# Ledger of designs, part 161: peptides against a protein of PDB entry 6RO1

Target 1, 216 residues: chain A of PDB entry 6RO1
Amino acid sequence: LGKEIEEYIHKPKYCLPFLQPGRLVKVKNEGDDFGWGVVVNFSKKSNVKPNSGELDPLYVVEVLLRCSKESLKNSATEAAKPAKPDEKGEMQVVPVLVHLLSAISSVRLYIPKDLRPVDNRQSVLKSIQEVQKRFPDGIPLLDPIDDMGIQDQGLKKVIQKVEAFEHRMYSHPLHNDPNLETVYTLCEKKAQIAIDIKSAKRELKKARTVLQMDEL

## One batch from the design tools (peptide; made by RFdiffusion4, then SolubleMPNN)

Design b2_p26_3_s4 (from b2_p26_3, 11 letters changed)
Fold by OpenDDE base, seed 1:
Structure b2_p26_3_s4 (fold): chain B 216 residues (1-216), chain A 26 residues (1-26)
Amino acid sequence: as target 1 above (216 residues)
Amino acid sequence: SEKEKEEKKKKEEEEEEKKELEELEK
């Protein structure tokens, strides 16, 4: 459901009006989660689809993201990588395709006019961290209906399901259980074990497929 | 015992809620 909401919010027709300089956005690229960054600017690039000759406009947003220092030393052709959790990293302006925006915040920061100095970029990281401290439950999101004005009936059904689930979760007797943290930790361990079993079954299936190919 | 049934039901509801959360996170 959260991912279904993401499929709406990252669409250029919905998100472009909210991509003002200083807007907090979350960026994910496959396995790389950059976390929260700040919009610097956006651009529309004309792209021609190689097979149809149709004009497919690419939307690129420049986002100030916390990147690993290692990824910055590698040539300008390598994609920036997110900083490790324990790494200080460095804030860099990264060109991001708009469909890689996983979240858009209601929060808009003041950004320095010149982002060329490292200190100016790192000052924005400090500002993000100050916002995160103010919102311990997470940085507030733009409401896709009320803020973004998305009228899609599919999204409305997704939101209704989320709200119904949240209501059920918060009304559940376990929510008031003083052992809830222990229960959640056991639940998370059980989920992780289920993921690990699913991964191990995939590896076993791959290994068996390779063995069957060697026997053929 | 009735307590074991209640604990088992609580665990089943928690496991369903967790599956629904994992489905909601998708």
Scores: peptide ipSAE 0.000, ipTM 0.317, DockQ to the pose 0.018; fails the geometry check
Fold by OpenDDE base, seed 4:
Structure b2_p26_3_s4 (fold): chain B 216 residues (1-216), chain A 26 residues (1-26)
Amino acid sequence: as target 1 above (216 residues)
Amino acid sequence: SEKEKEEKKKKEEEEEEKKELEELEK
């Protein structure tokens, strides 16, 4: 369901009015989660479809993202990579295709006019971290119906399912359990272990595929 | 046993609800 909502929100016809300078956005590119960044600007690029000659406009948003220092060395030729959790990283302005926005916040930050100095970019990271501290349950999202005005019946059905799910979750007998935080932490750990097992299985499959290619 | 059928049905409902949960989280 979260992904189904994302498929509506990242559509240019819905999100473009909200991609103002200072808007908090979450960026994911394939397996790379950059987390929360800040919109600097947006641009419409004219693209011509090679097969039809039709104008297919590409929407690019420049987002200030926390990048790894290693990726900065190769930033002229390689795509920026997210900072590791334990890495300080560096804030960089990264051009992002609009469909890579996984979330859009109701929160807007003040951005320095000049983002060329590292200190100015790093000040925005401090501001993001201050917002994250104010919202321990997560940075607030734009409501796709009330804030974004999306009238799509498919989205309304998805939201109704989410609300029905949330109602079932909050009505669950464990919701009033004083050990709920411990149970959630255990469920999150179990979910993380399941992700890690799935990742390790993918890496093992890749390693086996590489070994099979070296035997060919 | 009727109890085993009810317990199996309850586990299937919990597993369906868990699958719906995992589909809802997707």
Scores: peptide ipSAE 0.000, ipTM 0.233, DockQ to the pose 0.019; fails the geometry check
Fold by OpenDDE base, seed 5:
Structure b2_p26_3_s4 (fold): chain B 216 residues (1-216), chain A 26 residues (1-26)
Amino acid sequence: as target 1 above (216 residues)
Amino acid sequence: SEKEKEEKKKKEEEEEEKKELEELEK
């Protein structure tokens, strides 16, 4: 359901009006979760689809993201990587395809006019962290219907299901359990472990496929 | 024990709610 909502909100026709400089956005690229970043700018790039000759406009948003310092050394050849949880990282302006926006916040920050200095970029990280402290339950999202004006009936049905689920969750006796945060943290850890197991299985499968290719 | 049944039921409900959340996040 969350992903189904994401499939609507990341569409250029819906999200572009909200990609103003300073907008908080969450960026996820495959397995790389950058978390919350700040929109710097966006651009429309003309892309020619190789098979149709149709101009399929690619929308690239420049997002100030917390990147690993290791990825910055190789930034000429490698895609930026998110900072590790325990790493300070460095804020970098990363060109991101709009479909990689997993969330869009109602919050808009003031950003420095010049983001070339490291200190100016790192000041934005402080501002993000201050927003996160103000919203312990999470940074507020744009409402897809009320804020973004999405009229899609499919989305409305998804939202109704989410609301019905949330209502059930909030009415559930466990929701009032002070251990709920611990349960959620354990849930996230188990989900992360499941992702890691899936990744490790994919790597093992790749390694096995390579070994099978060397045995051929 | 009734407490063990309640804890087991609570764990099953937590695990179901967790599965539903994991399905909603998918």
Scores: peptide ipSAE 0.005, ipTM 0.287, DockQ to the pose 0.017
Fold by OpenDDE base, seed 2:
Structure b2_p26_3_s4 (fold): chain B 216 residues (1-216), chain A 26 residues (1-26)
Amino acid sequence: as target 1 above (216 residues)
Amino acid sequence: SEKEKEEKKKKEEEEEEKKELEELEK
């Protein structure tokens, strides 16, 4: 169900209106989880499908991501790789296909006008980390129906199943299975994230004023 | 025992919910 929701959210017709500069997005490419990054810009590229000759426009979003230092040395030939958990890494602007966005946040950060200096890119990592500290249960997501305006009945059915499942989980005091505690902690975090999105939309109005004040 | 039937039914419901969870995570 979480993956089924992702398949709706990453579609250009739904996500493009929300890919403004400073939007927090989560990027995953196969086995490579980059975690949370910040949208810099997006572009539409003309693509021709090799099998049909049909014009299939590719959407590329430039995302400021935490990359391994090793991937930066070979940047001309190798795809950027995520920083290891214990690695400091470096923030880089990476061109990402829109279908690799696994999540879109309601949070929008201020970003430096010039991202060429390393210090300006690394300042954005500090801002992401500060947002993560403010949201211990996780960074607030855009609601696909209320925030993104997705009218798809398939998605509505998926969300209703998730909500019914989350409600069943919360109503069952499954206190004794340690694997269920992990899933409960994830679903509690997700539902608490949804509640915290409502409080955080109020605090983000305040936090946007604070992050603008620290750069001034 | 009725208690063993309730405990077995509760375990079967927990195992079904765990399977539904594993299917929902896929």
Scores: peptide ipSAE 0.000, ipTM 0.238, DockQ to the pose 0.017

Design b2_p26_4_s1 (from b2_p26_4, 11 letters changed)
Fold by OpenDDE base, seed 5:
Structure b2_p26_4_s1 (fold): chain B 216 residues (1-216), chain A 26 residues (1-26)
Amino acid sequence: as target 1 above (216 residues)
Amino acid sequence: MEKEKEELIKEVKEEEEKYGDYELPK
């Protein structure tokens, strides 16, 4: 079910408006789960379908991802690999095909203007980790219907199934607490998550205001 | 139940519209 939602969200016609610099995105390439990264930029590449001669544009998003240091040493010949769970890794800007985005967050981060220094890239990892601490139930997702404006009836049916069977609102990740079997408990937890998101948004806004006051 | 869910979705939307995309300050 989650994969079926992903198949809608990662379509360029839906996700491109939300791929602004600083947007949190989750990247997965086959067996390689990079987890959460930050959008740096995106580009459209003209591609010609080999069999039809039709122009099929490829969309590439540059995402700052936590990569294995071993994969970076071989970066001239090998694709970047995700850092192992026990590895510190290193944040790198990785070109990712848009269809490899498994999730898009409502959260945007401030990113350094210059990502060439390692310290600037690693500072973004600290920011991601801070967001993860603030959202123990998971980083908030863009709602594909409400935030992304997707009107596809197939997606609506998939979301309804996910909400019914996984007891999960897509935009508000609930802990898979097995005790959440009742729609009432889901509604209460959704309400609590909404309050927690509101509180976190207010705290973020206050912290931003303080930083703007210190810059001023 | 569906109405309460729709109301909660609406409240979350209204909150997201009010606060917009939140940026974590460095």
Scores: peptide ipSAE 0.008, ipTM 0.359, DockQ to the pose 0.022
Fold by OpenDDE base, seed 3:
Structure b2_p26_4_s1 (fold): chain B 216 residues (1-216), chain A 26 residues (1-26)
Amino acid sequence: as target 1 above (216 residues)
Amino acid sequence: MEKEKEELIKEVKEEEEKYGDYELPK
C-alpha cells in the first residue's frame, strides 16, 4: 500500500509542480536510503532509448543529500552513497531521477544561493534536523489529493482502502490477527501520514512561519 | 502528454526563477 501511493507520487505529471528549490524530499535508490534532502534544482534531460529511437524525457532533480565521505572520494566514478547512521557525512548535491523520490514534504526550506561552500551545505542539514525535531512523528507529507491534486481513481481507491482499514483497526480492537499487523503497520504509516498531514499542515503553517522568523 | 509535461516543466522553472538560481558545488 505505501508503495502503491509512491507509484503515483513519483510520476512527473503529479510531482513536477512541487519540486521547487527548498522542497523537502525523501530519496531512496534501491537499497540506499538517503533519508530527507532538499531540492536544489530541476532539469529535463532528453534520453534516447537505444532500442526505440524515441526520446523519453528523463526528469532529474538535483537534491542536497547527506552522503558518506567515503563515497564522495570516489564520486568521479561511483554514485554517491548515503551516510552511515554513526557517520556525520557531508551534504552534497546529487542528481536524482524523479522516480527515486519516495516522499515529498509539504515543508519548503530556505537554502543558500551558493552551495559550493561546505558550510552552506551543512547549514541545510541543520535546518532539516530542526524540522525533524519539530515533527517527532515524522516530517509532514504532501497530501496526494488535497495538495497535489491527483484525481486518479486508482489512487482514490487505494486511499479509501487505507482509510477503511484504519477505521476497521480503530473500531475493531479485538482482531489481533498478526497478518493484520504488517498491513496495519503499512496502513498506519499511510494514514498516520494522512492524519499527520492534516495536523502537520496546521503546524507547518506555524513551523514555516517560525523558520522564517528565526532567520529574521 | 508531451505538451502537458512541457507545461509542468515550465511551471516548475517559473517557480524556480522566483526563488533564484542556486550554484552547485563542483
Scores: peptide ipSAE 0.018, ipTM 0.428, DockQ to the pose 0.058
Fold by OpenDDE base, seed 4:
Structure b2_p26_4_s1 (fold): chain B 216 residues (1-216), chain A 26 residues (1-26)
Amino acid sequence: as target 1 above (216 residues)
Amino acid sequence: MEKEKEELIKEVKEEEEKYGDYELPK
């Protein structure tokens, strides 16, 4: 059931609108689970199918992922590998095919404008880890129907089956554990407060800039 | 209520400074 939903979510026609910079996404490439990373950007590449000559557009998302230091030494020729569980690793911007996105979060982080410095990339890892601490039962996922607007009847049937078996999996993985609803409501409140503070700081900065322009 | 809100605002600010801001879709 989860895999069936993943097959809808990773389709470019559904996920591309949600691949904004700062979006949390989970990346899995075969046996390599990178876990949660952050979208930096995406691009469309023209690909020609060798057998049909038809243009098959490839969508590549650049994702900031926790990589092993060993893989970085060979990065010129080898694919990045996920950091080992016991390894600190290093955050790297990795080009990922969109179909390798196993999950898309409702959470969107503010990322540094310049990701060239290692410290800026590692700061994003700290932000991901903080989000994971706030969501002990898992980082919130985008709802494929309510958030992503997927109208596919096959998906609706799958979700209805999942909802019948697992109380609202894609509605918040808030299991009907009243503790999870409280944690989520607290996290939503914290996120809303963060937005309100940032809005207020922007208004204050605008007001100060206007005041400085009136003093000139 | 106001004190709890102020404490929560303070915690969020400290976390924003340390870890950056995040937004949830409304």
Scores: peptide ipSAE 0.018, ipTM 0.355, DockQ to the pose 0.030; fails the geometry check
Fold by OpenDDE base, seed 1:
Structure b2_p26_4_s1 (fold): chain B 216 residues (1-216), chain A 26 residues (1-26)
Amino acid sequence: as target 1 above (216 residues)
Amino acid sequence: MEKEKEELIKEVKEEEEKYGDYELPK
């Protein structure tokens, strides 16, 4: 269900209005999880499909991501790689295809106007880490229905199934089913996304309040 | 669909302008 929600939120028709500078986004490319980064800029690239000659626009978001220093040395030829868990890494602006956005936060950060200096980029990492400290249960997500305005009936059914499943998990003592671990892992991902959406709604109100309080 | 995407891109750019020009690392 999390993946099903991701399939909606990463669509340009839904996410583009929320890709403002400073927006927290999560980037995942296959096996590479960059975690949370910050939107810097957005661009549309004209692409022509080689077989049909049809215009297939590519949407690229420039995201400030924590990258491995090793990948940056080879940046002329190789794609940026996420920092290792024990690595300090370095914040770099990485062009990311919009469909690689796995999550969009309700949180928007102030970012330095000049991101050329390493210190300015690293200051954004400190800001991300501060947000993570403020949200120990996870950075709040945009609600796909209430915040993003997605009216797709498929998504509504997915959310209803998640909510119904959460309600069933709390109401049914499924404590004894050994298939619970595999169902739990999928359902914890689903439930975590629904919890993340509900917590995100509550924390969106707090985060907006905190951002408004930091503006006061 | 394409026109809607262009409008969305325009809206994002207009919002980006309100928050200032960010210079990307070269």
Scores: peptide ipSAE 0.017, ipTM 0.404, DockQ to the pose 0.057

Design b2_p26_4_s2 (from b2_p26_4, 12 letters changed)
Fold by OpenDDE base, seed 2:
Structure b2_p26_4_s2 (fold): chain B 216 residues (1-216), chain A 26 residues (1-26)
Amino acid sequence: as target 1 above (216 residues)
Amino acid sequence: MEKEQKELIEEVREEAEKYGDYELPP
């Protein structure tokens, strides 16, 4: 279910309008989970499919990600790797294929105009960590229907199944099925994400009202 | 796959350096 929703969200036709500078996105490349990063920019690249001669547009998003310092030293030979749990890492701008975006947040951060200084890049990590502290249940996601406007009937059916499952789980606490815990964690995350999106939209509205009140 | 991703990363870095309002850190 979560992966099925991801397959819709990472499609360029749906996500590109939301890949503005400062957008929080989660990046995962195979086994490498970079976690939450910040969009810096995006570009469209035409790749010629070797078998069709057709230009298939590849979309690349530059994302400020927490990378291992070791991978940066080896950056001449290896792709950037995520920072290990035990290391501080360093924020680096990494070009990411749009399909590697596993999540898109409703949150946008202010980013420094100059990301060349390490301190400016590391300030963005502090901002991400502050957002994570404000949202202990997880960084709020864009709603694929309400925020992203995805009208796909397949997605609507997936969401309806999730909602119907959530409703059944709230009505019957079956305490003992380990498969329920995985679905409960997804459904509690989604119901909590919906409540937290409403709360975060209210708090972002309050924070925008506070920022607008500080500009008055 | 890793080689194609690396080539794509390098080409995007080169394009970002040319067209970005910001210089990518080396």
Scores: peptide ipSAE 0.006, ipTM 0.339, DockQ to the pose 0.034
Fold by OpenDDE base, seed 5:
Structure b2_p26_4_s2 (fold): chain B 216 residues (1-216), chain A 26 residues (1-26)
Amino acid sequence: as target 1 above (216 residues)
Amino acid sequence: MEKEQKELIEEVREEAEKYGDYELPP
């Protein structure tokens, strides 16, 4: 279900309008989970081989991601790797294919104009961490239907199933089953995505109310 | 296809601009 939503939101026709500089995005490449990063820019990759049968142009988004220091030493030969959980890491601008975006936040951050200095990149990590503190239930997601305007009936059915499953997960105190860890990790990812959507709707409503209250 | 994608990107961008970018207060 979460992955099925990702298959819609990462389509260029839906996500590109929301890939403005400063947009929070979550990046995952196979086994490598980079977590939340910040969009710097995006570009069209024109070199679609005419023979690939893929009619859709590939897009590359430059995302400021927390990378392992070890991967940075090998950056000339190896792809950037995510920082280990116990590692501080270093923020780097990484070119990411748009289909590797697993989530798009409603939140946009101010980013320094010059990201060449390490301190400027690390300041963005502090800003991400501050957002994460403000949203203990998770960073708010763009609603694929209400915010992204996706009219796809397949997606609407997936969202309805996720919402129904979340309602079931909240209605069933899953506190006691030890086989839950693997289902919980997938369901916490799904529930985190859908709690992020629903809490994002609630917290967007609250944050809109708070931002409107602080502007009044 | 490219024109239709550009037009759709522009339409959704204009809609996204109407919903306002959630800037964190400083």
Scores: peptide ipSAE 0.015, ipTM 0.404, DockQ to the pose 0.065
Fold by OpenDDE base, seed 3:
Structure b2_p26_4_s2 (fold): chain B 216 residues (1-216), chain A 26 residues (1-26)
Amino acid sequence: as target 1 above (216 residues)
Amino acid sequence: MEKEQKELIEEVREEAEKYGDYELPP
């Protein structure tokens, strides 16, 4: 179910409008979870090999990601790797295929105009950490229907199934179904998404009110 | 195909503009 929702949100026709500079995105490449990064820009890959038979243009997003310093030494020949949990790491601009975006946040950050200095890139990491501190239950996600405007009937059916599972879990708390944990983590993510979007919209309203009060 | 995709991207963008992004200052 969560993977099925992910298959919709990472489609270029749905996600590209939301890949503005400063947008928080989560990047996962196979076994490598980079966690939350920040969109710098995106581009259409013009050099689709004529023999790939891929009718759809590939899109590449440049994302500021926390990378291992060890992987950066070999960055000319090797793919960047995520920083280890105990490692400080270094923020780098990494070209990421759009289908490797596992989540898109409602949060946008101000980013430095020049990302060549290490200190400017590391300042963005501090901002991500401040967002994570403000959202202890997780960084708020864009709703695929309400925020992203996805009208796909397949997605609506997936969401209805998730909601029906949520309703069954809340109505029947006594069934220790081991499949409940995977559904519960997805349903908690989605219910938490709705709560967090509502909370984030309230905090934005408060922050705009504070900014308007500081301009008076 | 490419024109229809651009039109769809713009329609979704216009719908998304109705939803305020959470902007965090540095």
Scores: peptide ipSAE 0.019, ipTM 0.456, DockQ to the pose 0.051
Fold by OpenDDE base, seed 4:
Structure b2_p26_4_s2 (fold): chain B 216 residues (1-216), chain A 26 residues (1-26)
Amino acid sequence: as target 1 above (216 residues)
Amino acid sequence: MEKEQKELIEEVREEAEKYGDYELPP
């Protein structure tokens, strides 16, 4: 059930509006579970599928992740590796394909303006750990229906099944921390504004296209 | 990770390193 939800939430059409700097996201690449990291930015890359010549846009999110020190030495040539459970590790900005996001939190952190200093990156780890302490049952997730606005009937059925079996996995545990609720509400408002701006730009483009057709 | 995905991540990493500005947008 969780995996079925992941298949929806990691789709760019759903998650991109929520990939703002400071957003907590969980990253998993095959066997490598990085756990929770923080979004720094995202980019769109044009990829050409070698077999079809079709342009498939890939979305890459830069995520501040706890990496092993070994992966830092080889960072130029090797994929980042998650810190071992017994290792402190180091927070690194890692480019991650958006489909490797296994979860998106309602929580958004303030991150340092400059992430080049190790201390600034490690301060974000402390903030993640503080959030984890506040949420012993797990970092709160964005609701894929209510927060992310996913209208997919398949997802609705999955969630209904999950809600029937698991007491409110997407229950906003945020109800107990006014500060996190405020951050959540601000994140929601900002996400909604971003959606609304995108919608308005699309409508404006349509309206201009209609006006251009009426002037021809 | 598919080879293509590794290459993509590496290229994006190199680009990110070139831009150096992990500045939060205001």
Scores: peptide ipSAE 0.008, ipTM 0.351, DockQ to the pose 0.030

